# Peptides against a protein of PDB entry 6D0Y: the designs that were tried, part 31

Target 1, 225 residues: chain A of PDB entry 6D0Y
Amino acid sequence: ETEDHLESLICKVGEKSACSLESNLEGLAGVLEADLPNYKSKILRLLCTVARLLPEKLTIYTTLVGLLNARNYNFGGEFVEAMIRQLKESLKANNYNEAVYLVRFLSDLVNCHVIAAPSMVAMFENFVSVTQEEDVPQVRRDWYVYAFLSSLPWVGKELYEKKDAEMDRIFANTESYLKRRQKTHVPMLQVWTADKPHPQEEYLDCLWAQIQKLKKDRWQERHIL

## One batch from the design tools (peptide; aimed at target 1 K12 C19)

Design b2_p18_8_s2 (made by RFdiffusion4, then SolubleMPNN; from b2_p18_8, 8 letters changed)
Fold by OpenDDE base, seed 1:
Structure b2_p18_8_s2 (fold): chain B 225 residues (1-225), chain A 18 residues (1-18)
Amino acid sequence: as target 1 above (225 residues)
Amino acid sequence: SKKEKEKAVKELEELAKE
């Protein structure tokens, strides 16, 4: 395959086709594997790029990487390394929106057997442990809690299946933090509350409630969070 | 390599500590 053709294939995967998505992904994984000896660096860069820039195709590309990892474990490792590096760079650049998305992406890679569940649990333990840091801005604590909670729709089921006790501990610590953290009440939100049958909750409290419900529903999502 | 992947994952685990 030519370099240009590879780019086209990677970018267009998941689009309307006469074949099933699963079949297309398997086929593409085979093509990419065959071309790794000649185009490894290019393929790696392309996959990292589309993973970051096409969030609507998150599950498509995590699945593709999962299939490719099964074929070439070393390449899978290089991809994970690249994504972790990108996450670190995003954090250093204070690009927290990109960072949280990358956490979600990495979370879904657990489902694709690219990242081990225990490793993701350990990461989230560390995230929630930030809430215990002294002399740090609350925004930092809030972000890591947000990154954890907002990723659970993609990986919560798998993590509880493998590490339920550890996850319960993380949840307990999260709940404790949410109860004691300072809540910023914006007066404007109070005005909107008067017009709504239910008051607007603070964003982390709202997310927490949603995740608790998701957990109660055995991680079967009924609506997009 | 497998070792490199394992190292990368460990770095992910420690990300918040930085």
Scores: peptide ipSAE 0.276, ipTM 0.870, DockQ to the pose 0.019
OpenDDE base, seeds 2, 3, 4, 5: peptide ipSAE 0.275, 0.271, 0.270, 0.274; ipTM 0.869, 0.868, 0.868, 0.869

Design b2_p18_8_s3 (made by RFdiffusion4, then SolubleMPNN; from b2_p18_8, 10 letters changed)
Fold by OpenDDE base, seed 5:
Structure b2_p18_8_s3 (fold): chain B 225 residues (1-225), chain A 18 residues (1-18)
Amino acid sequence: as target 1 above (225 residues)
Amino acid sequence: SEEEKQKAIKELEEIAKE
């Protein structure tokens, strides 16, 4: 395939087709694998670009990378390395919106068997351990908790299945932090029952409640968080 | 390589320390 055609194939994957998404991804993975000897660098750059710039196709591209990783483990490794490097660069540049998205992307790669679950658990343990750091801004603590919680819709089920005890500890530490942290209350637009009034919650408390419910629902997401 | 991948994964695990 020509470089221009490869770009078109990668960018348009997941669009409406007569075939299933799974079959299209498998086909594309085969095409890309065949072209790696000639276009590895180009394909790697393209995948990194679309992974970062097309969040609406997150699961499509994580799945594609999973398929490619299964076909060519070295290429999968190079992709992971590139994405981790990008995450480091994003954090260094204080681009926290990109950073949190990359954490979600890497989290979903666990489901695609590209990153091992224990490694992701270790990462999240370190994220939550930031809450114990002294003499740091609360915004730093809050961001890592946010990055952890906001990634759980993509990887929580897998992590709990593999590392339930460790995850319980992380949850306990998270809950403890959320209870003791300084909160900026915002007006809630929801009317609560008079019998059990709920206090006003800020964004992390709301997210925590949503994740707790998701966990209770066995990680079956019914609504977009 | 596998070694390079594992090195990167280790960096990911400890990325919050940076």
Scores: peptide ipSAE 0.679, ipTM 0.957, DockQ to the pose 0.019
OpenDDE base, seeds 1, 2, 3, 4: peptide ipSAE 0.678, 0.678, 0.679, 0.677; ipTM 0.957, 0.957, 0.957, 0.957

Design b2_p18_8_s4 (made by RFdiffusion4, then SolubleMPNN; from b2_p18_8, 12 letters changed)
Fold by OpenDDE base, seed 2:
Structure b2_p18_8_s4 (fold): chain B 225 residues (1-225), chain A 18 residues (1-18)
Amino acid sequence: as target 1 above (225 residues)
Amino acid sequence: MEKEKQKAIAELEKLASL
């Protein structure tokens, strides 16, 4: 495959096809594996780029990387390294939206068996431990909790299956933090459709409620997009 | 586990220290 053709294949994967998505991804993984000896750096760069810039295809590219990792473990490692480096760069640059997305991406890589569950648990333990830091802005604490919670739709099932005790501890710590954190009160943000006004929940409280429900539902989402 | 991947994972586990 030519470099231009590889770029096209990588960018267009997951688009409508006569074949199943799974078959297309498997086929592409095979093509990419075969070309790694000649185009490893190019393929790595392309995958990192599309992974970062096409969030709508998150699960497509994590799956593709999962397939590639199964074929070439070293390449999988290099990809993970590149994504972690990018996450660190995003954090240093205060690009928190990109950073949280990258955390989600890495989380889904656990689901795709590219990153080990215990490693992700350790990371999330570290994230939630930020809530215990003294003399730091609450926005920092909130962000790490948000990054953790918002990633669980992609990895919560896997982590609880393998590290339930540790996850329960993380959840307990998260709940404790959410109860004691300072909340911005906006009394006027209420839905007046019922006899009693329903105040709009704070975003982390809302997310927590959603995740608790997801956990209760055994991590099965009703809507697959 | 490959050394590079292990290093990357170690970095992942310590991200909150940034």
Scores: peptide ipSAE 0.263, ipTM 0.858, DockQ to the pose 0.019
OpenDDE base, seeds 1, 3, 4, 5: peptide ipSAE 0.249, 0.252, 0.260, 0.257; ipTM 0.853, 0.855, 0.858, 0.855; seed 4 fails the geometry check

## One batch from the design tools (peptide; aimed at target 1 S17 C19 L28 V31)

Design b2_p19_1_s1 (made by RFdiffusion4, then SolubleMPNN; its pose is not in this set)
Fold by OpenDDE base, seed 5:
Structure b2_p19_1_s1 (fold): chain B 225 residues (1-225), chain A 19 residues (1-19)
Amino acid sequence: as target 1 above (225 residues)
Amino acid sequence: SAAEKEEMEQLLKEALQAQ
């Protein structure tokens, strides 16, 4: 069936072929666009599924969605809405690993011109605002900070190019929170350097330091975070 | 919260419509 064929094409995109990845993605986008009138719901479901279940192909599918969005803007919007709904569902189900991945996926969609930079900034403002909530577990506050920081490798450059002042404010609020939060350091874990022995940093402190370095390096990664 | 999630969704929708 045509549906089975579409599933195969979507699942196999990015695999080695005689053609370039770019040409394959453009070709697939064209095929999907042509089939949207008849199979929009199926294609939407398939793309959402592979986006969630194949994290190793994150950039492949964000690029594909970007190409498809350029061809059919309404479909791009529907896809984003579906992914946001899935993010909400993941959070409700306490599936925080899936949720953070979805935030990263949405972040990369900014680079693909599917999501506007101001919208992503607004989302991150909302995330960081959770740190100001009272009478909630710190794990909740920490997760939203983690979701923000861990997504910046995918979108930090674009957001600072478009919304530097707003991003600086978010960073300041994040830094303030990280300084005042309760830390779960393990005293037995020590980092020994030529200069100073010190306790191993907590995971958010470590991530913050990495992101600060990345920002200083103008969002050009020297090492895989 | 559910309200925060809905707000984020609404912001994205509005931005997409403004493109």
Scores: peptide ipSAE 0.031, ipTM 0.684, DockQ to the pose 0.018
OpenDDE base, seeds 1, 2, 3, 4: peptide ipSAE 0.029, 0.028, 0.026, 0.029; ipTM 0.663, 0.694, 0.684, 0.661

Design b2_p19_1_s2 (made by RFdiffusion4, then SolubleMPNN; its pose is not in this set)
Fold by OpenDDE base, seed 4:
Structure b2_p19_1_s2 (fold): chain B 225 residues (1-225), chain A 19 residues (1-19)
Amino acid sequence: as target 1 above (225 residues)
Amino acid sequence: SEEEKKEMEKLLEEALKKR
């Protein structure tokens, strides 16, 4: 019964409430912390599950984990370890969609002070280093570059604030790889029927351009109405 | 390859070991 209650609380966080989301998360963090002595494993599993299955609540759960980490550092570590393990499993299973999401989730944990910026930089260095591997499929190289670039909207600002030189190196390596890689021109259906059609661009080149713009804009996303 | 995946797993662990 208590387990069901915890599940309900964790799954429903962020839903309509009379209180602010921040207040609800703080409250939930307190409840979960109090129950860790008896239900740590269950809570850990639940958090890992919802983190993976509810991508629409990514920032909610990263924030929750951040709050829990502040209260119980060891639990935060166990959660990170569990997520890394899941990332490994996803990679092993060739579930690259889940894997990239998990990388993004881990990236946002940097903003929540669960993962240190230098550690994330090191991880991205490792990702981009795959581009230097010989006798491996380009799809592997491309994926790790994609995983890196696609995570930067969540963590790029923080990483450049703390590790700008290292990030610049990673960017330089990424740019070099993108220039030399084999480009597959797949016909993309132009979704926009507007008078100024956007030119077709390869997905990594497109993403790179977007990230370059984001970087130029000091990692401030411009919400276009 | 499986070996490459294992290597990446190690790299992931090393990178985030200190959190």
Scores: peptide ipSAE 0.241, ipTM 0.855, DockQ to the pose 0.016
OpenDDE base, seeds 1, 2, 3, 5: peptide ipSAE 0.232, 0.237, 0.230, 0.237; ipTM 0.852, 0.855, 0.851, 0.855; seeds 1, 2, 5 fail the geometry check

Design b2_p19_1_s3 (made by RFdiffusion4, then SolubleMPNN; its pose is not in this set)
Fold by OpenDDE base, seed 4:
Structure b2_p19_1_s3 (fold): chain B 225 residues (1-225), chain A 19 residues (1-19)
Amino acid sequence: as target 1 above (225 residues)
Amino acid sequence: SEEEERRREELLREALEKR
């Protein structure tokens, strides 16, 4: 395969086809694996790029990486490392929107058996530990909590199945932080329904409530968060 | 393999460690 062709294949995966998505991904994984000896760096770069730039295809590319990881474990590791580096770079550049997406992407890689649950737990422990940092803006603390909580729809089930005690500790720390942090509630902002008004909640409190509900529902999402 | 997974986990822990 030529580099341009590989790019096309990678970018267009998931488009409407006569075959199932899984079948297409398996096929693509096979093609990519075969071309790794010649185009590893290119493939790696392409996958990192599409993973970052095509958030609508998050699960497609995490699945693809999962398949590739199964075929070539080292490549899977290199991909994860690249994504982690990108996450660090995004954080360093204060690109928090990209960063949070990357956290979600990495989280879903746990489901794809690319990242081990303990590793993700460790990452989230590190994130929540930021809440204990001194002399840092609350926005920093809030972001890491947000990144953690907002990623749980993708990985919470797996993490609690394997590391429930550790996750409970993280949750406790998160809850403690949320209780003591400064909140920006605006009582005048309300969503009006036909039956009653609904006060606007602070975004982290709202997210926390949603995640707690998700947890209560055994991490089976019944509605879009 | 389990060994590879452990190795990766270790590497990832290091990589994911907040600096």
Scores: peptide ipSAE 0.149, ipTM 0.792, DockQ to the pose 0.019
OpenDDE base, seeds 1, 2, 3, 5: peptide ipSAE 0.144, 0.144, 0.140, 0.140; ipTM 0.788, 0.785, 0.781, 0.785

Design b2_p19_1_s4 (made by RFdiffusion4, then SolubleMPNN; its pose is not in this set)
Fold by OpenDDE base, seed 4:
Structure b2_p19_1_s4 (fold): chain B 225 residues (1-225), chain A 19 residues (1-19)
Amino acid sequence: as target 1 above (225 residues)
Amino acid sequence: SEKEKEEMEELLKKALEER
């Protein structure tokens, strides 16, 4: 395989095909695995790039990485490390949009068996611990809570199945923070298509309520028309 | 493995220390 060909394969995965997506991903994982000895760095960079720049294909690439990780655990680890490094860089640069997406991506990697549940719990513990730091602006504290809560739709079920006690602690800390934080009282415009209107709430309070409901519903998302 | 999980946990912790 050539570098250009690999790029094409990686970028085009998930497009219309006569084969199933899973079959295509498995095939691509095999191709990538075979080329790792010669193109590991390139493949790593490509995967990191598409993971970051093609959010519409999040589940495609998390699945691909999952398949590849199953074939080559070391590469999977390197990918995770690269993504974590990118997350760190995004946080340093105050690129919160990229950072939150990366957290969600990493969260879904737990479902793809690339990241262990305890590791993700540890990450979220680190996130929520920021709320206890004195010299951190509230906007940053809020972001970490947001990043945590907004990632739970992807990984909350898995984390509670394996680390319920730890998750409960994180939730308790989050709740405590939400109660004591300064609120701007800017209502979140919620567009609901459902017949029952929901009141406007502060975005973190609203998200918290949504996550609490999701948790209560055993992490089963209700599709509302 | 448990060792791998632990290593990943440490990696995540370290990666976020300098946030």
Scores: peptide ipSAE 0.031, ipTM 0.645, DockQ to the pose 0.017
OpenDDE base, seeds 1, 2, 3, 5: peptide ipSAE 0.029, 0.030, 0.029, 0.029; ipTM 0.668, 0.652, 0.640, 0.635

Design b2_p19_2 (made by RFdiffusion4)
Pose (drawn by RFdiffusion4):
Structure b2_p19_2 (pose): chain A 225 residues (1-225), chain P 19 residues (1-19)
Amino acid sequence: as target 1 above (225 residues)
Amino acid sequence: DELLEYPEELEELEEENEE
């Protein structure tokens, strides 16, 4: 019964309400502490559900997990382990669109001080390392590069300041791969073949240009909540 | 009334935990 009270309470956080978003998260994180001794097992799988199925509300739930971790270290560990467990499950089941949501979630948890930045950089340079794998489809290399680049809008500023020597090695490996990709197929996927008024760009070249501009902008982006 | 639904649910759960 109270479990249902916990689920609908987690899913609806951040919706329209009289209280501010921050006041709601601080309050919700408080009640999840009180119910945690009895319902630790349930609260855990619910947060795993939203991290997997609600990427639009991503930053809301990483802050919530961040608050519970600052107050309860063992819960933060159990959750991260569950995320690593699910990331493997998703990649094994060929659910890559679902996996990028989990990678984005782990990355943003660095901003919440749940995950150390070096651990995240080590995972990313293993992602880009897939560009070196031989006898594999380009789409495989593309996805692992995408998972890295698409996470940087959230975790980009943090990972660079803390570790820029290894991040530049990653960016160098990434730029080298992007230049040697074959784009012969793009015309079949363009809604318009004309370059005017708006070019229809290959998705990785587009994301690359977007990330490099954000880099030149000192990693300042003004949209992400 | 609709804006107060969520805060009211959270307060009710806080009251239950206090008991």

Design b2_p19_2_s1 (made by RFdiffusion4, then SolubleMPNN; from b2_p19_2, 8 letters changed)
Fold by OpenDDE base, seed 5:
Order: structure tokens, then sequence, then C-alpha cells
Structure b2_p19_2_s1 (fold): chain B 225 residues (1-225), chain A 19 residues (1-19)
């Protein structure tokens, strides 16, 4: 395969096809694996790029990386390292939207067996530990909590299955921080059922409540009408 | 930043998965 053709294949995976998505991903993984000896750097760059530029295909590309990692775990490692570097660069550039997305992406890589659950738990422990640091602006503390909580829909089930005690500790620390932090109250439109009314909440408090509900529901998302 | 570093267990698990 030519480099241009590989780019096309990577960008178009998950689009309408006569074949199943799973079949297409397996096929693409095979093609990419075969070309790694010649185009590893190119493929790595392409995957990192599309993962960042096409957030609507998050699960597609995490799955693809999972398949590649199963075939070549060294490549999987290099990919993770590249994504971590991108995360650091995003934070350095104050691109917090990209950064939080990358954390979510990494979180879903746990489900794809690219990142071990204990490793992700350790990362989240580090995130939440920022709330205990002195001389750190609250905005940064809030961001790390947000990054943690907002990633749990993707990985919470897996982490609690394997590291429930550690996760409970992280939750306790998070709750403690949320109770003592300065809150900024903004007008919010409440979209709740009449049976479960909620007061107006700050965005992190709202997210916390949602995550608690998600946890209670065994990490199965449900619509609250 | 050390905050974003993954533990060495990551590599160990990858190796185990590859075996």
Amino acid sequence: as target 1 above (225 residues)
Amino acid sequence: SSLLELPEELEKRKEELAE
C-alpha cells in the first residue's frame, strides 16, 4: 500500500460499507500491521492525527489501536507514548478541550486492552492528588477533577471491576474537594424528571451527581427525561 | 510531567497480553 492509500484507509474506516465495522477494522489492522516495517512512523503519525481531529470516531480508532496492539504490542506502546506527549503539549499550550478529549481517548484504550486498568487508576490518582497541592490555582484543580470525572463514562466500569478499593479512595478524595472548593453559580436549565428534581448546581457538582448516578446504575447510561 | 506518566505496569501488562 502507498502512503496516500493508507491515509485514505485510516481516515475512512467506520464509514458506510457493505461489511461490518468489526470486519473492516480487523482488515485495516491487518493491512497496517503488514506495512509497519516500512511505514511505522507514518502510520503512527496518521493514527495520532485522526484520533485528535475526528473525535466522532473515538471508539473506532481506540478499537483499531486495540487490534494493532494485540498484533504488535510495541507499536501499541509507542502509540500510547505519542498520545501522552500530545496530552502534555496540549496542556502546555492551554488547549484544555483537546487535553480532556485525549484523557477520554486514553480511558477508552483501557477497554481496548491497550492500557492496563491499574495504570489508568494511577493516572487518575495523580490527577486527583493535584487538588491537595499548595499554590495551585483552583482552575487547574478543577480541570483535573473534570478530566477524571468526565472520563468515567468510558472506563469507570472496568476500573471498578478491577480496582474498586482504589477507586473508592479517589471518589472520597474527589467528594471532599468538591465540598470545600469555591463554587461559581451560573444559571442552568434543568432537564430532569418531575420525580427527581434537582436544584441548580455548579457544573462540577452537576457532573459529580451524574457520575454518582452512573455508578449506582452500574455504569450503564440512561436518559433522564 | 510525572502526573501524566503511566506506571511500569503498563508495559508489563502489554507483554502479558502479547504472550
Scores: peptide ipSAE 0.034, ipTM 0.659, DockQ to the pose 0.020
OpenDDE base, seeds 1, 2, 3, 4: peptide ipSAE 0.022, 0.020, 0.019, 0.022; ipTM 0.548, 0.547, 0.542, 0.549

Design b2_p19_2_s2 (made by RFdiffusion4, then SolubleMPNN; from b2_p19_2, 10 letters changed)
Fold by OpenDDE base, seed 5:
Structure b2_p19_2_s2 (fold): chain B 225 residues (1-225), chain A 19 residues (1-19)
Amino acid sequence: as target 1 above (225 residues)
Amino acid sequence: SELLKLPQELQERKERLKE
């Protein structure tokens, strides 16, 4: 495949086709693997780009990376490293929206067997530990909690199944922080759940309640967060 | 920056590359 053709294939995967999505992804993974000797850097860059810029295709590209990782484990590692670098860059640039999405993307990579569950737990432990640092502005502390909680719909089930004790500790620390933090009230960020009426809450408190409900429901989503 | 590391997975990958 030519470089331009690879770009087209990667960008258009998941679009309407006569074949199943799974078949298309498997086929593309094979094509990409075969072209790694010639276009590794380009393919890596393309995958990072679409992972970052096409959030509507999150599960498509995490699955693709999972398939590719199974074929070329080293490349999978390079991809993860590249995504982590991108996350760091996003945080340095104060691009919190991109950063949180990248955390979510990495979280779903656990389900695709690209990232080990213990590694993701360790990352979340580090995130929540920031809440204990006094030299960090609350906006940053809040972001780490948000990044953690907002990623759990994608990976909470897997992490709790494998690291329940560690997850419980993270949850306890999170709850403790939420109780002691200074609250801001932004009405547009307050959410109501259909199954159980509750008072309007601050966005992190609301998210916490939703995640607690999700956990109680054994990580089966019944409502849109 | 250390907060964003995937220590176990990345370390294991690096070790396997040395083999």
Scores: peptide ipSAE 0.045, ipTM 0.704, DockQ to the pose 0.020
OpenDDE base, seeds 1, 2, 3, 4: peptide ipSAE 0.043, 0.025, 0.025, 0.030; ipTM 0.707, 0.634, 0.621, 0.683

Design b2_p19_2_s3 (made by RFdiffusion4, then SolubleMPNN; from b2_p19_2, 10 letters changed)
Fold by OpenDDE base, seed 2:
Structure b2_p19_2_s3 (fold): chain B 225 residues (1-225), chain A 19 residues (1-19)
Amino acid sequence: as target 1 above (225 residues)
Amino acid sequence: SSLLELPQELEARKEELAK
């Protein structure tokens, strides 16, 4: 079927090609735009699926969505809504690895002009505000902080350029929480898994330090965190 | 070659959509 062909195109983008990645992305965006009248739902599902299942192509698909959003703003909005729904579903299913990845994906969509910086700031404010809720387990609070901090390599620069004061407030609240939270010691380092939303206490502090350094370096990433 | 696959497929689809 035609939609199967679309799947192939979407999955193949970013692979080695005689044409540049940019050219292929632009071409694919054009093809997808033209097919939206007939296959919007399928294309939406395909993009959500590949975005979620191929994390190594995060920037490729955020760029693609950015290009498509420029062509069809409504579709871009629907895509974001779908990804937000997926984030909620991931959280409900305790798939915290997927959830944090989705937050990173959404973060990079800010760079691609799909999500406005203020909207992302608001999301992070909501995340960090969970740390102030007493009825929420610390493991959950820690995850929201982790999700926030681990997403900053993708969007910190943009957010501080546009919303520095708001970001500073979020950072202050984060720092305050990290100082006052109960310290836990795990005998052995545990790999972050979908069913283990609580990063090791040492890791969270380490991540905070890394992000502070990244911020100090004006968000110029020199290595993969 | 495999390098031409995606560009060719994209062009083919564009041509189809242009009809």
Scores: peptide ipSAE 0.301, ipTM 0.862, DockQ to the pose 0.910
OpenDDE base, seeds 1, 3, 4, 5: peptide ipSAE 0.298, 0.300, 0.295, 0.294; ipTM 0.860, 0.861, 0.859, 0.858

Design b2_p19_2_s4 (made by RFdiffusion4, then SolubleMPNN; from b2_p19_2, 9 letters changed)
Fold by OpenDDE base, seed 4:
Structure b2_p19_2_s4 (fold): chain B 225 residues (1-225), chain A 19 residues (1-19)
Amino acid sequence: as target 1 above (225 residues)
Amino acid sequence: SSLLELPEELEKRREELAK
């Protein structure tokens, strides 16, 4: 069946091939585009599923979606909306690990020209605005800050290039929140190799310091520890 | 919740960029 074949193609993309990954992705995008009239919902579901279940292929699938978005802009939008819905569902289910991954996925979609920088900025504004809401548990507020900060390695450069003023405002709000929140003193390991190691601090404070350094380094990523 | 506004805001901006 065509649906089964599509599933196989989507799941296997990025595996060893005689062709380049880029070529395979372009080919797959073409195949999927051609089948959208008949299998849009299925393709959408498949892409959402593999995006969530195969985190090791994050960049592969964001690229694929980018290619599809270029071919069918509406489908790209529908995919993003589906992922956002999934993000909401993950949060409702208290699946914060999936949720943060989805935010990172969405962040990388900016690099793939699926999500515009202003849209992502708006998303992060919404995230950080939660820290200002009343009757929201700190754990949830912390998560939104974490989700924001932990996604910046993927998208910070692009966002600051296009929306530096807005990003600075978000940073200011984040900093303000971090200063006033109750600290849990859970240390966090460095994610990136730094010339000078950061002291072990509360995980958000540590992450904040790392992101500030990354920003200072003009968002040039270093090796992951 | 601010999160509830994410899809609408995103779609709005996408539409604007499509012009």
Scores: peptide ipSAE 0.030, ipTM 0.681, DockQ to the pose 0.018
OpenDDE base, seeds 1, 2, 3, 5: peptide ipSAE 0.016, 0.017, 0.024, 0.026; ipTM 0.538, 0.529, 0.605, 0.658

Design b2_p19_3 (made by RFdiffusion4)
Pose (drawn by RFdiffusion4):
Structure b2_p19_3 (pose): chain A 225 residues (1-225), chain P 19 residues (1-19)
Amino acid sequence: as target 1 above (225 residues)
Amino acid sequence: SLEEAEEVVEKFLEDVEEE
């Protein structure tokens, strides 16, 4: 019964309400502490569900996990382990669109001080390392590069300041791979073949240009909540 | 405090019921 009270309470946080978003998260994180001794097992799988199925509300739930971790270290560890467990499950089941949501979530948890930045950089340079794998489809290399680049809008500023020597090695490996990709197929996927008024760009070249501009902008982006 | 957190949650649930 109170479990249902916990689920609908987690799913609806951040919706329209009289209280501010921050007041709601601080209040919700408080009640999840009180119910945690009895319902640790349930609260855990619910947070795993929203990290998997609600990527639009991503930053809301990473902050919530961040608050619980600052107050309860063992819960933060159990959750991260569950995320690593689910990331493997998703990649094994060929659910890559679902996996990028989990990688984005792990990345943004660095901003919440739940995950150390070196651990995240080590995972990313293993992602880009897939560009070196031989006898594998380009789409495989593309996805692991995409998971890295698409997470940087959230975690980009933090990972670079803390570790820029290894991050530049990753960017160098990434730029080298992007230049040697074959784009012969793009015309079949363009809604318009014309370059005017708007070019229809291959998704990785587009994301690369977006990330490099954000880099030149000192990693300042003004949209992400 | 816990009481303050519960009041905030109650207010949020009232808004949800009104909708």

Design b2_p19_3_s1 (made by RFdiffusion4, then SolubleMPNN; from b2_p19_3, 8 letters changed)
Fold by OpenDDE base, seed 5:
Structure b2_p19_3_s1 (fold): chain B 225 residues (1-225), chain A 19 residues (1-19)
Amino acid sequence: as target 1 above (225 residues)
Amino acid sequence: SLEEALEIVKKFEEDLKKK
């Protein structure tokens, strides 16, 4: 395979095909594995790029990386390291939208058996521990809580199945923080639904309520409107 | 290590403190 052809294959995976998505991903994983000896750096860069720039294909590329990791564990590790470096760079560049997306991507890699559940729990423990930092802007505390909560739709089920006690502790700490943090919502504003009126909720409080509902519904996202 | 990389994200992030 040529480098340009590899780029085409990686970018177009998941598009319309006569074959199933699963079959296409398995096939591509095989092609990429075979070409790693010659094009590892290129493939790594391409996968990192599409992971960041094509959020609509998040699950496609996490699955692809999962399949490739099963074939080549070392490459999987290198990919995760690259994504962690990118996360750090995004934070340094104040690109917090990209950063939170990268956390979601890493979260879904747990489902794909690229990242171990305990490692992700440890990462989230570190995130939530930021709420205990002194003499820092609340925006810093809020962002890490947001990054944690907004990633749970992708990995909450797996983490509770593997580390329920640790997750409960993280949730308790999160709830405690949310109760004491400064709110920025306008109480006068309300959201009107067909069922009942709702006072405006601050975005983290709203997200927390959604995640609590999701947890109650056994992490079935379809139950959230 | 892979686990080390995941655990040190907070440690090396300082820009949010400045915002």
Scores: peptide ipSAE 0.041, ipTM 0.679, DockQ to the pose 0.016
OpenDDE base, seeds 1, 2, 3, 4: peptide ipSAE 0.038, 0.034, 0.034, 0.036; ipTM 0.665, 0.648, 0.644, 0.657; seed 4 fails the geometry check

